# Peptides against a protein of PDB entry 7UQJ, part 212

Target 1, 160 residues: chain A of PDB entry 7UQJ
Amino acid sequence: PELYQNFNITPPRGVLFHGPPGTGKTLMARALAASCSSDERKITFFMRKGADILSKWVGEAERQLRLLFEEAKKHQPSIIFFDEIDGLAPVRSSKQEQIHASIVSTLLALMDGMDNRGQVIVIGATNRPDAVDPALRRPGRFDREFYFPLPDVKARFKIL

## One batch from the design tools (peptide; made by RFdiffusion4, then SolubleMPNN)

Design b2_p21_7_s3
Fold by OpenDDE base, seed 2:
Structure b2_p21_7_s3 (fold): chain B 160 residues (1-160), chain C 160 residues (1-160), chain D 160 residues (1-160), chain A 21 residues (1-21)
Amino acid sequence: as target 1 above (160 residues)
Amino acid sequence: as target 1 above (160 residues)
Amino acid sequence: as target 1 above (160 residues)
Amino acid sequence: MDKEAEEASLEAAAALSEQAA
């Protein structure tokens, strides 16, 4: 939130960080959480892995998402970071597709239920933006997308 | 490379980046790869995910690791980055433990087989250093460990 | 430092990180500091903002720089990180140009006074490498330059 | 965005530094 305010940027509800592995998506999310915390305004940072949401919380994932968003709202200003949000994608089984559909539907509802004035930012990081449900990439959800390039080959080579 | 020379530090064969998710481990590895490439000395960067090594290459993982190290040696100076190297840890099944043991043994042999003068650095990133096989954390392997903090709240505030 | 040794890279006295705002320059500097600290060899990290050097320490900036370098030398191996080193650039006033010239001259002398074996690395970060005095970018000073690319232009603009 | 990502990168950096200190 503060980060966006510093730039006179209307805080998105959701920001998709995408790019090759190791491009700093998760770092940037952490750093956004950091950079939005001033001495005057501490920001609470919540982090979850997409694969953990799908695998660890089978049958409770929707509840855990709700609790996460409630806790984020309670501790606002806050950032929710979903690392590997492409890990919410169904594994190649019909049963996992149903679980995915429910989890995604819950996440959609939670993001849509945030007021535009909400001091909660949601950041999703993925190496595979094509594996993120298009419904999550709509206005009011992950409607901001940020490509994390490979450190430019030349920049790479200068730092190497 | 240059950073180690400034401190008169013997180049480790392997560097373990550990810390909470989103602390920039993978970015750092990329940027290390970038920072070690001068205009005069281009460094080749190879990246693999630990989970991909274990899951995608069942029965060929050892061969793929060997090919990776051979290619890195061929294109030296080079960096091999293993993201989520804790993803090489066995899933809680006996069959996966055997696969893990073979892959880890191959990685150990490849790291031990690098000459101390080798222009190949291996970087492993993990959120769970405790899930990394202690044998990988021995001298001549991942014998340098770097903690990637959560952006400390105070450090946050000073960079604000 | 350790990173430079790994690649058989002669340790620069100074490294310039440049690129658009938000490209991870300062993160990289910190993570370089972290990545140079092993369990066996802790590295002391010193950070200053260029604007703070010019603004907070008017008339004492040169002394504060000397003290910083002395402390870094005392606590070597160490890294000195200047964030926003372009903030040492004169504001468009003749009085600030004189202050800048003195500060820059002091920094030049301090960097030149470091022995090639010195366990002190200086990292400067800037969004405006063109605003960094060319004298600082000479051999034996900030003679290594690393471009931090924009996160992809579209990504940037959606976070913009 | 630029300054935000900078500040973000800076903060992550600062945290790395404080743990390295």
Scores: peptide ipSAE 0.000, ipTM 0.211, DockQ to the pose 0.121; fails the geometry check
Fold by OpenDDE base, seed 4:
Structure b2_p21_7_s3 (fold): chain B 160 residues (1-160), chain C 160 residues (1-160), chain D 160 residues (1-160), chain A 21 residues (1-21)
Amino acid sequence: as target 1 above (160 residues)
Amino acid sequence: as target 1 above (160 residues)
Amino acid sequence: as target 1 above (160 residues)
Amino acid sequence: MDKEAEEASLEAAAALSEQAA
C-alpha cells in the first residue's frame, strides 16, 4: 500500500507471479506476507492452490472462493495467494467445463468487487501466464505481472 | 526435507545463493525457512554475516561457528544462513590471514561433519560466487547453487 | 499515489525500511520498483549503498548525491534506494567526521527540496533505525517506516 | 528459488505489501 501510494500508482488488486517451475513464486509470496507483517500490523496470509480448489472443493468452489475473500477482508490487511492459478482459471475455451467457467466467473466478480480502500491483495502464481484467462489479467484484477526467470539453466540444474 | 524424501534425493547440505546485490538472496533464505515451517514442524532459522563472524568473533570465530552448528542441530529442523559468505570464506591465497584460513577450515569441517540424516540445511549468500573458496562449493558442502539475477531492467519495467 | 489520494495523505517522499538483517529490505525495494513499473509507466530504479557512498565517493559524495537525485528526477517516475542507509547517515555525534556531517546535510536538503508533485520516491533500508539520524525520519523525508520483522517463529507459523 | 523469482516475488510481494499498506 504505502509504496504504491508513494509511486502515485493505484495499488494493483492482483499481482501475477509467472515464470518457470521452481523459480520461487510460492516462496516469495510467503516471504512477502512475512516481511509485510509487523508486530503492530499483522498481515493475514491465505493460500490456496488452483488445482486444489477444483479438486477439493468440487461443487462448492464458488462458495469457498467467496468465503476466502470474505475472510481475507475480515482479517485485513491480508494477502490471498493462489498458487498454480492456471489450474483454477485456465484460458476460456469451448471445451471448458461449466464448473471451471463458473469458478473463473466468480473469481472475476470477487476481484472486481474489491473495494480499492480494502487492504486485501491477491497474488496469483503460475508457470504459464498464457494459460491464465486474459480476463484475470485486466486492470483492476491481476493488472501487475512479475516475471520469475529461471536462474540460469546451470544454477537450476545444480539445485535439483 | 519432506520434498527431498519424496523425490528420494539426498537433501543438499549447503545451497549457495549468488547474484547481484539486492536481488533478494537473504530474503529468499528467510522465506524458505518460513514456507518450510509449519505449526507442527517449526524450522529454526540461524543467520550470521560472514564479515560479522570475522569482525565480532575475533579470536573465537571457530568456536562460535561450532556453537552455531551445534545449536542448529539441537533445534532441528533448522537453517543456517550465512549472508555475505564471501566475507567469511574468501578464496584461499598465500596472503590469507591465519584467522581466515582457520575459520574456512572450521566451516569445511562442520559441513563435512553434518549427518545427511540431520535436518540442518546451510544457505550461503554472496554477490561474488567466484570469491567464495572453491572448497566450500564441492559435493557435501554448498553443492547446490542458485543464481539470483537482477530482475533485468525490462522485467522491472514489466512488473510495474 | 492513488491510495494516498484516497486516504488524503501526502505521499511520503521517503520510506524507511527497517528490520533485522536478511528480512528482505533490499529485495522489497527492488520488488516495489518492478511492481510499480508498467509498459506505459516505467519506473527507473537507482540503488546506492550507504557505506559505498562514503568509501567510493570520498570527496565527491555530496556531488554524487545531488547527481543521483537529479538523475532520478530526470527519469521520473523513479525510486532512489539507499541500502544500509545507517552507513551513509549515522546519528550525528560530536565525533562525526565533517564528511559524514556534510553528506547527511546534503541528503536532508535533497529530500526537503523534492517537489511533492514529483514522481521520485526515496527508500532507505537499515538494520538499525535508531542509528539513522532522526532528522532523516521527520515529515517530508523518511516519514514512513516499514518494519521488516524477522519472520518470527510466530509469523512463520501464521504464514502457513 | 530463483533470485529473479525472489526479486519478482519480492517485487510482487512489495507491490502487495504496498497494496496492503
Scores: peptide ipSAE 0.000, ipTM 0.260, DockQ to the pose 0.055; fails the geometry check
Fold by OpenDDE base, seed 3:
Structure b2_p21_7_s3 (fold): chain B 160 residues (1-160), chain C 160 residues (1-160), chain D 160 residues (1-160), chain A 21 residues (1-21)
Amino acid sequence: as target 1 above (160 residues)
Amino acid sequence: as target 1 above (160 residues)
Amino acid sequence: as target 1 above (160 residues)
Amino acid sequence: MDKEAEEASLEAAAALSEQAA
């Protein structure tokens, strides 16, 4: 809150990290989780891969999302990081993607159901922001988007 | 602010990223700069190498720092990233480092002169936090420090 | 080889980047791709997600792996980065994972078939090195493992 | 990296830092 207020930023319920792969999205999400913790206040960091929720939890994905959000709420302050969220919440391309539609609708409901006073931040990382369902990119959801550029090759050399 | 308030974190004026080379400090700074931008609010990212300010701007370093902070203030919200800040703000080892002392004093004054309501974040990256002047590490300056651990030394040797 | 020889590094056939999510594995892979590129010698960076190969290329995954390695060989020097390689090459848990076993066997054969003189580096990133088939972790395959530690939680807090 | 992609990524990384903060 204070950092966002000082920046006149509404605390995003959801933050979309987008940019080419290996631009530090996952690293940033963890750095965010860590930066939001103090010695007095540890942030619990939850990580899920979008594709893993679909593939490992076929038919249980909605339940796993609910459990994740409940656990994150129980362990506030917390960050939920969805790596490759485009794998979890692809753009609804066809009426036949009922499973994706159900998972997306559950995620939408979970994000919408978060109390604005809650200390749960949701970070979605994608390499393809246009592959993320536009409904997730609306206000109160992933309403903040962060582009992770490729560090210039020169900048990469300085990181290594 | 609001995210930091919800996390009871005072927005750092300055953040010191420290850790071994190649631990992702510069990348994280860029990712932070990108993560603070939204479609509605672009963050201007300023990058300077500490050594470059000393070497390229001999006798103009203080002016370049002032201009950098003025430009960052003009383009709020903004991040100023000093890569290798230990090159700019070494520990005052001797009375003969008057040039370093002047640059450090200028940087101190610029950081102290930032209105707490200002949307300028200063990130300093160093491989040597003990080589950074302790005055820069005081509250209201680089009062937040982030250790970037080496990937396990075994991991580092295989990355390099 | 030459690139690695120029760095006096034995060219890993395969490098396993492992560590908690958001520890910079993908970032490091890209930084490596960039660091190995000079103005004179661009490295071609191929990225595939392990889960995407399974999900998008059902029944064609082996072919897509072959094509990927052929393309990487054609565009030497090159890096093949498998993000979430545990999604492609899970530990053979049951005889019923025949599809996974076939993909893993294909990847094993492709890695084993790489001429030591080839300038193709394979980087596999995982959050779960124990979820990667041990056969992939043998000499001549992902024989180099890089642990990406969590930045110390205290360090993470100072980044934000 | 093209300059436009770098600028856009820097913008997004900065936005993330503010959002994180």
Scores: peptide ipSAE 0.000, ipTM 0.208, DockQ to the pose 0.052; fails the geometry check

Design b2_p21_7_s3
Fold by OpenDDE base, seed 5:
Structure b2_p21_7_s3 (fold): chain B 160 residues (1-160), chain C 160 residues (1-160), chain D 160 residues (1-160), chain A 21 residues (1-21)
Amino acid sequence: as target 1 above (160 residues)
Amino acid sequence: as target 1 above (160 residues)
Amino acid sequence: as target 1 above (160 residues)
Amino acid sequence: MDKEAEEASLEAAAALSEQAA
C-alpha cells in the first residue's frame, strides 16, 4: 500500500519501469516485492529477461510465458518482473521477427487474460520505452509508467 | 577453507550458482575469490559470460576456452567464473546448435581434463539450472549446486 | 577536473574502460558524471550497451547512434557511455557482420566528427579490449585506456 | 529446491553482508 503511494501508482496490472541502465529498476522491483511481503503474506517474485525469453527459450518461449503466468497465479500475491522487456522487440530477420511477434502476441494475450481481481502484478523494465511494442503499453497491460532518472552518486549509494 | 565450510561445500571442482538475476551470484563468486586470497596466496579470478562466449568469440570460442583454462592453471590458485552459463545452451538453429554443442563439448573436456589436485575452481552461474546441459551437472564437473534466493530489502542493502 | 587527475586521464574525447565484469566500469562512469556535475553545471549522462545497439536497434542502429550524439551535443556537457562496446564486434554471419561493420563505421564517423572543443566525452566499457575494433582505439577516438582490476572485497565495498 | 541449499544461501548472504559492514 504505502510504496504504491510513494510511486504515485494505484495498484496497476502492468507497470513499465523505464530509465537508463543501473538506475535501480530491478532493485526497485525487488524492494517493492520485499516491502509488500509480510510474514503472513509473502509476495512471490518472478523474474525473466526479454533477451533471455528470446535467446534461451527459443521454440519454447510461448509455453514458458504461459507456465510463468500460471505459476504466478498459483503463488499469488505475485510479481512478474520482465527485465529488458524491449529485448522482445522485433529484430531484422523474418524468422526471428516471427518468433518475436509470436512471443509478444503470447504476452499480450496473457496480460489480457489476467483476472483483474487477481493479485498478479507485471513489471516491465526497459532502457528504451519507445522500443517496447505499443500494444504492450495499452490500457490493461503496461498502462502505468515510472521513470528512473540517473541518481547522483549520493542517491545511488542510498539505493544500492 | 572457512568460507567453504560456511557454504557447506567441500572444495568442489565445479560449483553451479543458481537463482534469480541480481541475487548476488557474481558478487558472491568475487567475494569468495577475495576472501580466499591472502597477501601470500592471491587467487586469480577469471570471468566469462556464456552469451559472450557464443556471440563475441564466434568461431574462436573453443580456442578461447582452452586458453582460459591454461591461463587459470598457470595462475593457480584460480577461479573461473562463467556468468549466465545457460547462454551456452543450444538454441534452435542447426548451425547455432552445432556451435553450442561444440563449445559445450569443449567445456566438458576441459573440466574432465583438470587435475583434481589442481587449484582451479570453476563456478557457473545461471538463472535457469534446467537450461544448463545435464552433461555439465555430472560428477567431476558442476557437481555442487548453490541456490541464491532473492534477498529481502534489508539483506539486499547489506550485500550492496 | 580533480577526478580526471585521479584517473590519470587528461580530458579525453574517448576513454576505454577495460577489465573484468563488475569491476565497477559502469559505476565509475556514473560516478565521474555525478562528480563532474555541479548545481551550476549538470553533466548529462547517456548510456547504451553494445549488444543492445546490435540486437535492439537492428536496422535503426546507425540512426539511433546519430540521434544519441546529437542529443549529447545538445545537452553538453555530456557523457556517452557505451557498456559492453565489444558487443559491436563482428560476429560470424555475413549479414550480421555487415550490420556490425556499418554500426562501427557510423560510430567511427561520429567520434571523428565531434568538435574537439565540444564538451562530449565518450566512454566505452569492455571486458575484452582485444575484441574492440582497432579502428575505435585510434587517436581522436578511444585513445585513452583505463584498466579496472578486480577489487578485493574491501575495495569493492568502497566503490559500491 | 533443497531446503538445506536455501538455508545455506541465506547464511552465505548474511556472512557476505557482515564482511561488507
Scores: peptide ipSAE 0.000, ipTM 0.220, DockQ to the pose 0.029; fails the geometry check

Design b2_p21_7_s4
Fold by OpenDDE base, seed 2:
Structure b2_p21_7_s4 (fold): chain B 160 residues (1-160), chain C 160 residues (1-160), chain D 160 residues (1-160), chain A 21 residues (1-21)
Amino acid sequence: as target 1 above (160 residues)
Amino acid sequence: as target 1 above (160 residues)
Amino acid sequence: as target 1 above (160 residues)
Amino acid sequence: MAKKTEELTLEAAEALSRQGA
């Protein structure tokens, strides 16, 4: 939230952090949440894993997503961070495809239903941006994408 | 590497990065690997997930760990990064406890078998340091622990 | 600290973190500082901005740098982090060139005067590595350089 | 963004340094 305000930029509804594992996507999201927290304006940071949404919330994932967004709205300004958001992608089973389609559809609706006046930012982190449903990457959703490259090996060489 | 020598501290064989998820543990490990590489001295960075060791390497996890350490030794100086190393902790099932005990025992033996002259560093990252087997946290293994706190909000205020 | 010793590599006196703004240079520096602190060996972290050295320390910058290095030596093991170290580079004015030359000369002398046995590491972060005085980038100073690549610019625009 | 990602990263790092101290 404050990241955008410090730049006088309207915060996106959603930001996709993508890059190889261990490039600091989740760190950056948490760092964003805490940097956007001032003594006057504490930002509430919510974190979920994509795999947990599918595995732990079986049969209630849609409801839990709704509750998460409601809680984030109640505690605005807030950040919702989805780690491993590519974990929402269906693993190779037809029953998981319908569940996935419903969960993704719910997430899409929740992101679309965020009023731009709502101080809720959604950050998704993935190691596989192409495994993220293209519908999530459209304007008004994860319409912002950050590549977290591997720290360049030559740069790595220089600290030895 | 060099950060320890500036402090004239004997480099640990293993370093445990712990702290809440998304505090930059994996980024730090990669940045450390990158930083420790010079144009003259390329550090080879190996990365594995704790959950992958248990799930993907079923029946071969011990062998794959041995191969990983052999390959790291062959490409020294090298870093082995175990992301989510707490994922080696048994999920509450008795069959997984025996597999876990064997895998952890193998990892302990591999870390203990590293000659201190070997230019192989092992970094474990966890969100749950107390879920890491205490045997892994003993001297000569993950004997150095780094806390990755949630970026404190007060710290964030200072950069704005 | 310990990362360098694990590779049996002589720690640099100085490390240059470079890359576009917001690539995690300062985070990495502090995370390195925190990571190098064990329960047995707390590392003292000192932070300064390059622009502050020129602007806030007008007429005393050399003295303040000396005091900083003395304090860092007194509290060793320690890290001195210079954020925006390219801010020590003269902005195009002749009076600033002399002041800059004196400040940079003082920093060079302080880095050169660090005994390799001194457990003081200097980290400089810059968005403009080519704006860092080449004398600072020589062996025994900021002789190690890390590139922090931009998350893809479209991505960065998207987090604003 | 870049500057604020730096700030965020600095802040995260400051927090890391304070809690690791």
Scores: peptide ipSAE 0.007, ipTM 0.355, DockQ to the pose 0.106; fails the geometry check
Fold by OpenDDE base, seed 1:
Structure b2_p21_7_s4 (fold): chain B 160 residues (1-160), chain C 160 residues (1-160), chain D 160 residues (1-160), chain A 21 residues (1-21)
Amino acid sequence: as target 1 above (160 residues)
Amino acid sequence: as target 1 above (160 residues)
Amino acid sequence: as target 1 above (160 residues)
Amino acid sequence: MAKKTEELTLEAAEALSRQGA
């Protein structure tokens, strides 16, 4: 937020963190939340997994997404982090495809309904950007993408 | 690969990374991929979660495993990393047990069908080595096991 | 354990690690296991995910919880870590709600049945403490709660 | 910015890897 304000850059509604799994997408989202959180301005960090939205919220995933966005809006400034957002992508089963289509449609509508002036940033993390519904990657949604490369040998040595 | 070649050691077809969850099994697999990847010889890293093979590939998990191994073979040298490979272990439900048995059978057949001369390494990560089908832990499959201990106090202090 | 013994503090039966996801709850649980583990006194660390208890142990989750607690008791001193323990919270499906209620009831009974003198510590990790059944948060169960804040910039730098 | 994001990403990956440890 502050970084975007300082540059008069409209904060993206959504940022897609994509890259191989365990490249630190989840951690970066948290670290961004923490780094943007000062003692004076605490950022609330909301996290959901794409797979959990489907599995844990069978039949109410849409409502739970709405509640999540409402809660995030209530607790501004906030970050909504969707881990494994490609887990919302339809699997080949027709019944699952309908459920996924409905959930993705709800997420699209929620992202479109966000006032860009709101201090809610949505971060989606995926290991498979091409498995994310292209509609989520359009302007006004996940319109910025950050690639999380594999830690190179140097990054590995820092991880060791 | 290079380490095994330098010692004239036949690279194991499969390496089981086992240890408590978050001991860096996934990271080590990636770091191994990165360290074995030079600018001249990039290793392709394929990752799948055991649970995703079941949940995301309902009815096609076997075919997707075959495609994964074919793709890994096409992009040699490569690493196939199965995270949470115990997620392929049959759950006590008879219907799930049949699905798991079929998927595990396919994985066994794919590992058996790998030419040991192929530059495809399979890494399985599990938190529960005893929950992994013993057939996967036999020679020519996950025949080497690496225990990932909890980071000791020193490793903890490096994590802090 | 030793820290609690040294201060004549009754070790809590259960500690709830709550905070945003990836605040290091899992890591801290592990680091606690490692730090309490000496060469002379190895702590056995058992980990289960709340979602896995439901998904992987359909119809036998209760028995598997009992076996887990028995095994932890057999391998004292031990830590049982339940990651995503809110995953044991009922989802709105009535059938799932009954399953969850039964599993939670079993966990409650197991925690109540633990002799506080036993060197078994239960750590539950959740991102949603309010989604954890309040019965689990009562005295003699998860009676101590540790909030895992977002790693501040300093904690982030230490995580580097 | 990109380099700092990459550094923070690596930091974050390291921290998740470590936190995942």
Scores: peptide ipSAE 0.006, ipTM 0.267, DockQ to the pose 0.029; fails the geometry check
Fold by OpenDDE base, seed 3:
Structure b2_p21_7_s4 (fold): chain B 160 residues (1-160), chain C 160 residues (1-160), chain D 160 residues (1-160), chain A 21 residues (1-21)
Amino acid sequence: as target 1 above (160 residues)
Amino acid sequence: as target 1 above (160 residues)
Amino acid sequence: as target 1 above (160 residues)
Amino acid sequence: MAKKTEELTLEAAEALSRQGA
């Protein structure tokens, strides 16, 4: 919330952090959460793994997503961070594709249903931006993308 | 490489990065790899996921670990980074426990077999330090531990 | 501290983190500090802003730098992190250039005066590596440089 | 944006160092 205000730019509802593994996506999301919180304005940080949404919430993933967004709204200003958001994509089975389609559809609806006045930011992180459903990358959803390059091997931190 | 020498301490062969998800463990490892390379002294960075060692290398995990350490030695100075090293721990099945025990035993032997003069550092990252086999945390292995705390919500990122 | 020893390379006294604002330089420095501390070996982290050295310590900057290095030595193993180290460089005035020259000269002397066996690492961070005095970038000082690339400008976190 | 990300990174670092100290 505060980060966006400082830049005089309209806050996205969703931001996609993408780049190779270990480029600081999740760290940045936490840093953003921490940084947007002040003594007067604590930001609540909610974290979920995309794979956990599929695996741990089998048959209840949509409900758990709804509860997550409700909790985030209740505790606003809030950040919802989906780590490995490409992990919402099923392993290659038609049944899992249907489950995925339902979960993604629910996430789309939840992101679309966020009031423009709501102080909830959604951050998705992935190593595979092309594995993220294009519907999630449309305006009003994850409409902002952040590439986390590998610290160039040449921009090698000479921690010799 | 350079940081340890400044402290006149025996360089560990292995360093364990532990802390909550998204505290920058993998970023730090990459930054360390990058930082340890100079124009004169390029550090080669090898990255593996602990879960990939179990899942992708089924039946060849020990061989792939040996090849990894040989390649790291060949391209020294090198950093081997094991992300999610607790993912070497099996799901609770006796068969997977045996496979795990073999893989861990191989990793132990490879870490113990590194020449003290070898320019290979091993970094393990985990969200669950207690899920890392205690044998890996002994002197001469992952004998140095780095806690990556959550940026305290109070140590709020001044995301100005 | 420990990382340098593993690579059988002479530890730098100083490491320069450079790159655009918000690329993780300061985060990395702190993560390095945290990461270098173990239960057996706590690393003390000292942080100063380059601009604060000029502005808050007007007329006592050299003394405060000396005290900082003495305190770091007393509490070794230690990391001294200078954020915005280019902020030691004055705004274009002859009087400020003299003050800067004195402060930089003091920092050079302190970095040169660190015993090779001292467990004190100095990290400087800047957004403007070319604004860092070349004398600070010489061997035995900030002789290792780390580029923190912007996560690609296209992957600009539209944290609107 | 860059400045704010810098400050975030700085405070994240401050947070990490205070917790790691």
Scores: peptide ipSAE 0.006, ipTM 0.363, DockQ to the pose 0.139; fails the geometry check

Design b2_p21_7_s4
Fold by OpenDDE base, seed 5:
Parts: structure tokens; C-alpha cells; sequence
Structure b2_p21_7_s4 (fold): chain B 160 residues (1-160), chain C 160 residues (1-160), chain D 160 residues (1-160), chain A 21 residues (1-21)
């Protein structure tokens, strides 16, 4: 709700932050979570890296995604932030391990299963929007995209 | 010593920093290394990522861990910081590659081989303490755990 | 040009930043890009992680590297920053997947194909210079190396 | 600028240290 009030946008299920690394995607996601939290309404912020989900949870990544979405739903209002989401859900190729296909399919199902009335927002951050599986960029999933340009010298002085 | 004086804690061999990504685990580890360094007593800070040890050193990861601990011992007082340590030493499963089992066994042996009088502290950072092999969380290894919560709104205004 | 004027160095094609993680390699690369950007001459900064190129672009990593170098050439003057470059181009071993060999060969060819008159600088950051394929550390590639020591408390105050 | 980010970082680290104590 507050995220959408601040951006005057129809409540997306997922927001894709894309742009070069260290343009402040992760910082912005946290700043948004902070600004949307009041003393009366704390937003629970969940963060995962795409690469971590693949590497750390061999054969359990799908379960960990399910648990993450369940925990986020339990602690509404919640933000799930996937840093490096293109590491989690790369473009489907014939060379993709079956593990990647299963993780992608799980994430798709979890995003589709989010009730539009749910106070769970998913933010994906990537340096490569074209590396994110196009199925995640469809309506009802990551249907809003924010470009994080390299801050100009003058813009860096405002973030630092 | 100074780290333990500052935190009034029994000198652990290993400290586990856990909490959501970018809650400042890496930043805190660096700040601690800086604050514990005086003009008279420079702490040598070694940093490795768990994912990097697995991906970059195929068949040499165990040797690189040994060299890291030897170098840390040579440059006492020292801090070894493992970022994303759950990528290095995930929970042992029947699906774990033999490579993970060997790396975990090496890290266990290296932590056990640290003399309690040694001025080498190991800090592990993870977003998922439950993904870290329980053998690493035993007394004489990572026997202290610090939770890094999502900063409250009031705490975030001090970071920005 | 400005990067080389600032460092009084013969224009390298590639600069290797090496040293412990969080010694400011990524921060320095960004600060350099900012300091070299004027209102009249904006440097375009491209950033990639080595691990991301391997994990996210299964079978497309070579193409993504080509596109990155083409885009950098299009937006001259440009900096390509590879964070964790030892994840992209580890030392060639008999255990390296054919995918790593192909990515390394592509990066070698792209660095060799950079015209010495091109305003594209490649910065590689690593915690392990010995893990970077020696073929990348030859003249005309990463032929300048900067060591990022653990900053002494006093040295950190000068870089920050 | 970098001093301010470091000071903010140190203050945040101190604040986190105080909240954990």
C-alpha cells in the first residue's frame, strides 16, 4: 500500500529494479522498506540473493522459496527482495540444469499464488533484465520495472 | 582480545553474523576490524566469500582454506571474515557434491586447530544460519551468533 | 585518458584490482569512474560480477561478454568493471567445465580486440590474483595490477 | 563525502552494536 501510494502505481505483485551494479538497487529497496514502515506498521523485509538460492540449497531451493513466501505472508505487510534475481531465474535454455527449471517454475507459481489483496511485495534486483526469464516479467509477476542509471557525479553526491 | 573487551564476551574462535542480506554484516565485520586496530596493534583482516571458494578453486578450495588460516596465523592478530559462509559450508546432504563435503571437513579441522590462545578470530556471515552445517555451529567453532535484524526506520535514518 | 592522467600510467587495456574483499576495490572503481566524469565527458561505467556471468548466462555468457564490449565501445569513454573476475576466468584446469574455457577464451579475444586507441578501460577486481587465468594478466590485457591492502585505520580515512 | 558515508557506517555499526547489547 504505502509503496504504491509513494509511487502512485497500481499495486504490482513484483517490481524489477534493473541497472548497473551498485547503482543503489539494494539500498533503494531497503530505503523503501524503511520509509513504508511506521511505528504502528512495521514492514517485514525479506532479502535473498539469486546466486545463494541456487548454490546453497541444492535440491532444497524450491522448498526455501515456498518457506520464504509463507513467512512473508505470515508477517504482512512484507517485502521480499531478491538481489541478483537473474541468478535465480536465468533465461530458460536447453543447457539449463533441471534445478534451474524447477526453481523458476516454483518462483512463477509463488508469484501467481500471491493474492492481489496480499500485503506482500516482491522486489527483484538485476544488472541484466534480459537475463531474467521473460515469464517473470509478465503481468501479475514483475510487471513494473525501474531503471537505476549510473548516477551522474551530481546524483552520487545526493546518495552518499 | 580487544574484540572481546569491546563486547565483554568469552573469546570465541568463531562468530556467526546472521540476518537478512545488507543488514550490515560485512560492514560490521569491517568496522570491528577497524575499531580493534590501533597504531600499536594492527588487526589483519582477511575476507573470502563462500561462493567464491566453491566456484573459483575447483579441487583447490581445501588448500586455499589452509593457506588462508596459515596467513592469518602469520599476521596475528587477525580476523578471517567469510561472507556468505553458507555457500562454503552448506548443511550436509546426500545430494552434496563430494567437493562440499571436503571443504566443510577442511574448515572444521582448521577451526579445531586454532589454538584458543591464538589471536585469529573467524567471522562467518550468512543470511541463513540454518543452511550452515551444524558442525560449524558447535562450541570451539562458530559458538557465538549475532543477529542482524532489518534496521528499524529510526536506525535507517542514521545509515543514510 | 583521464584515468591515465590521474594515475600517470601508460594506458592499460585492463587494470587488475586485487586485495582482500572490502578493501574498497569496487568503491575505488566507482570513485575513479566518477572522478573521470566531467559535465563535458561522461564516462559510462559497466559493471558485471564474474560469478553472475557464469551462473546467469548458461551458454550465453560469451555472447553477453561480446555485447558488453560492444556497448562499452558504443558509449566511449567507458569503463567495464568485472567484480570477482576470478569467478569469470579462473585458472585453467583439467577440471574446468568447457563453459569456463569458452568464457575465458572469449574474454581474452575481447581484450585483444580492444583498439589501443579505444576509450574503453577494463577493471577486474579479485581477492585472489593467483586464481585469475595467467593469460589475462599478460601485456595488452590486465597488464597493470593495484594491490588493495587492508587499509590501516588512518589509510581508510584517506580513501573514504 | 566518503567520510560521511564512513561516519554514517560507523554510527550505524555502533547503533547496531548498542541494539544487540
Amino acid sequence: as target 1 above (160 residues)
Amino acid sequence: as target 1 above (160 residues)
Amino acid sequence: as target 1 above (160 residues)
Amino acid sequence: MAKKTEELTLEAAEALSRQGA
Scores: peptide ipSAE 0.000, ipTM 0.240, DockQ to the pose 0.025; fails the geometry check

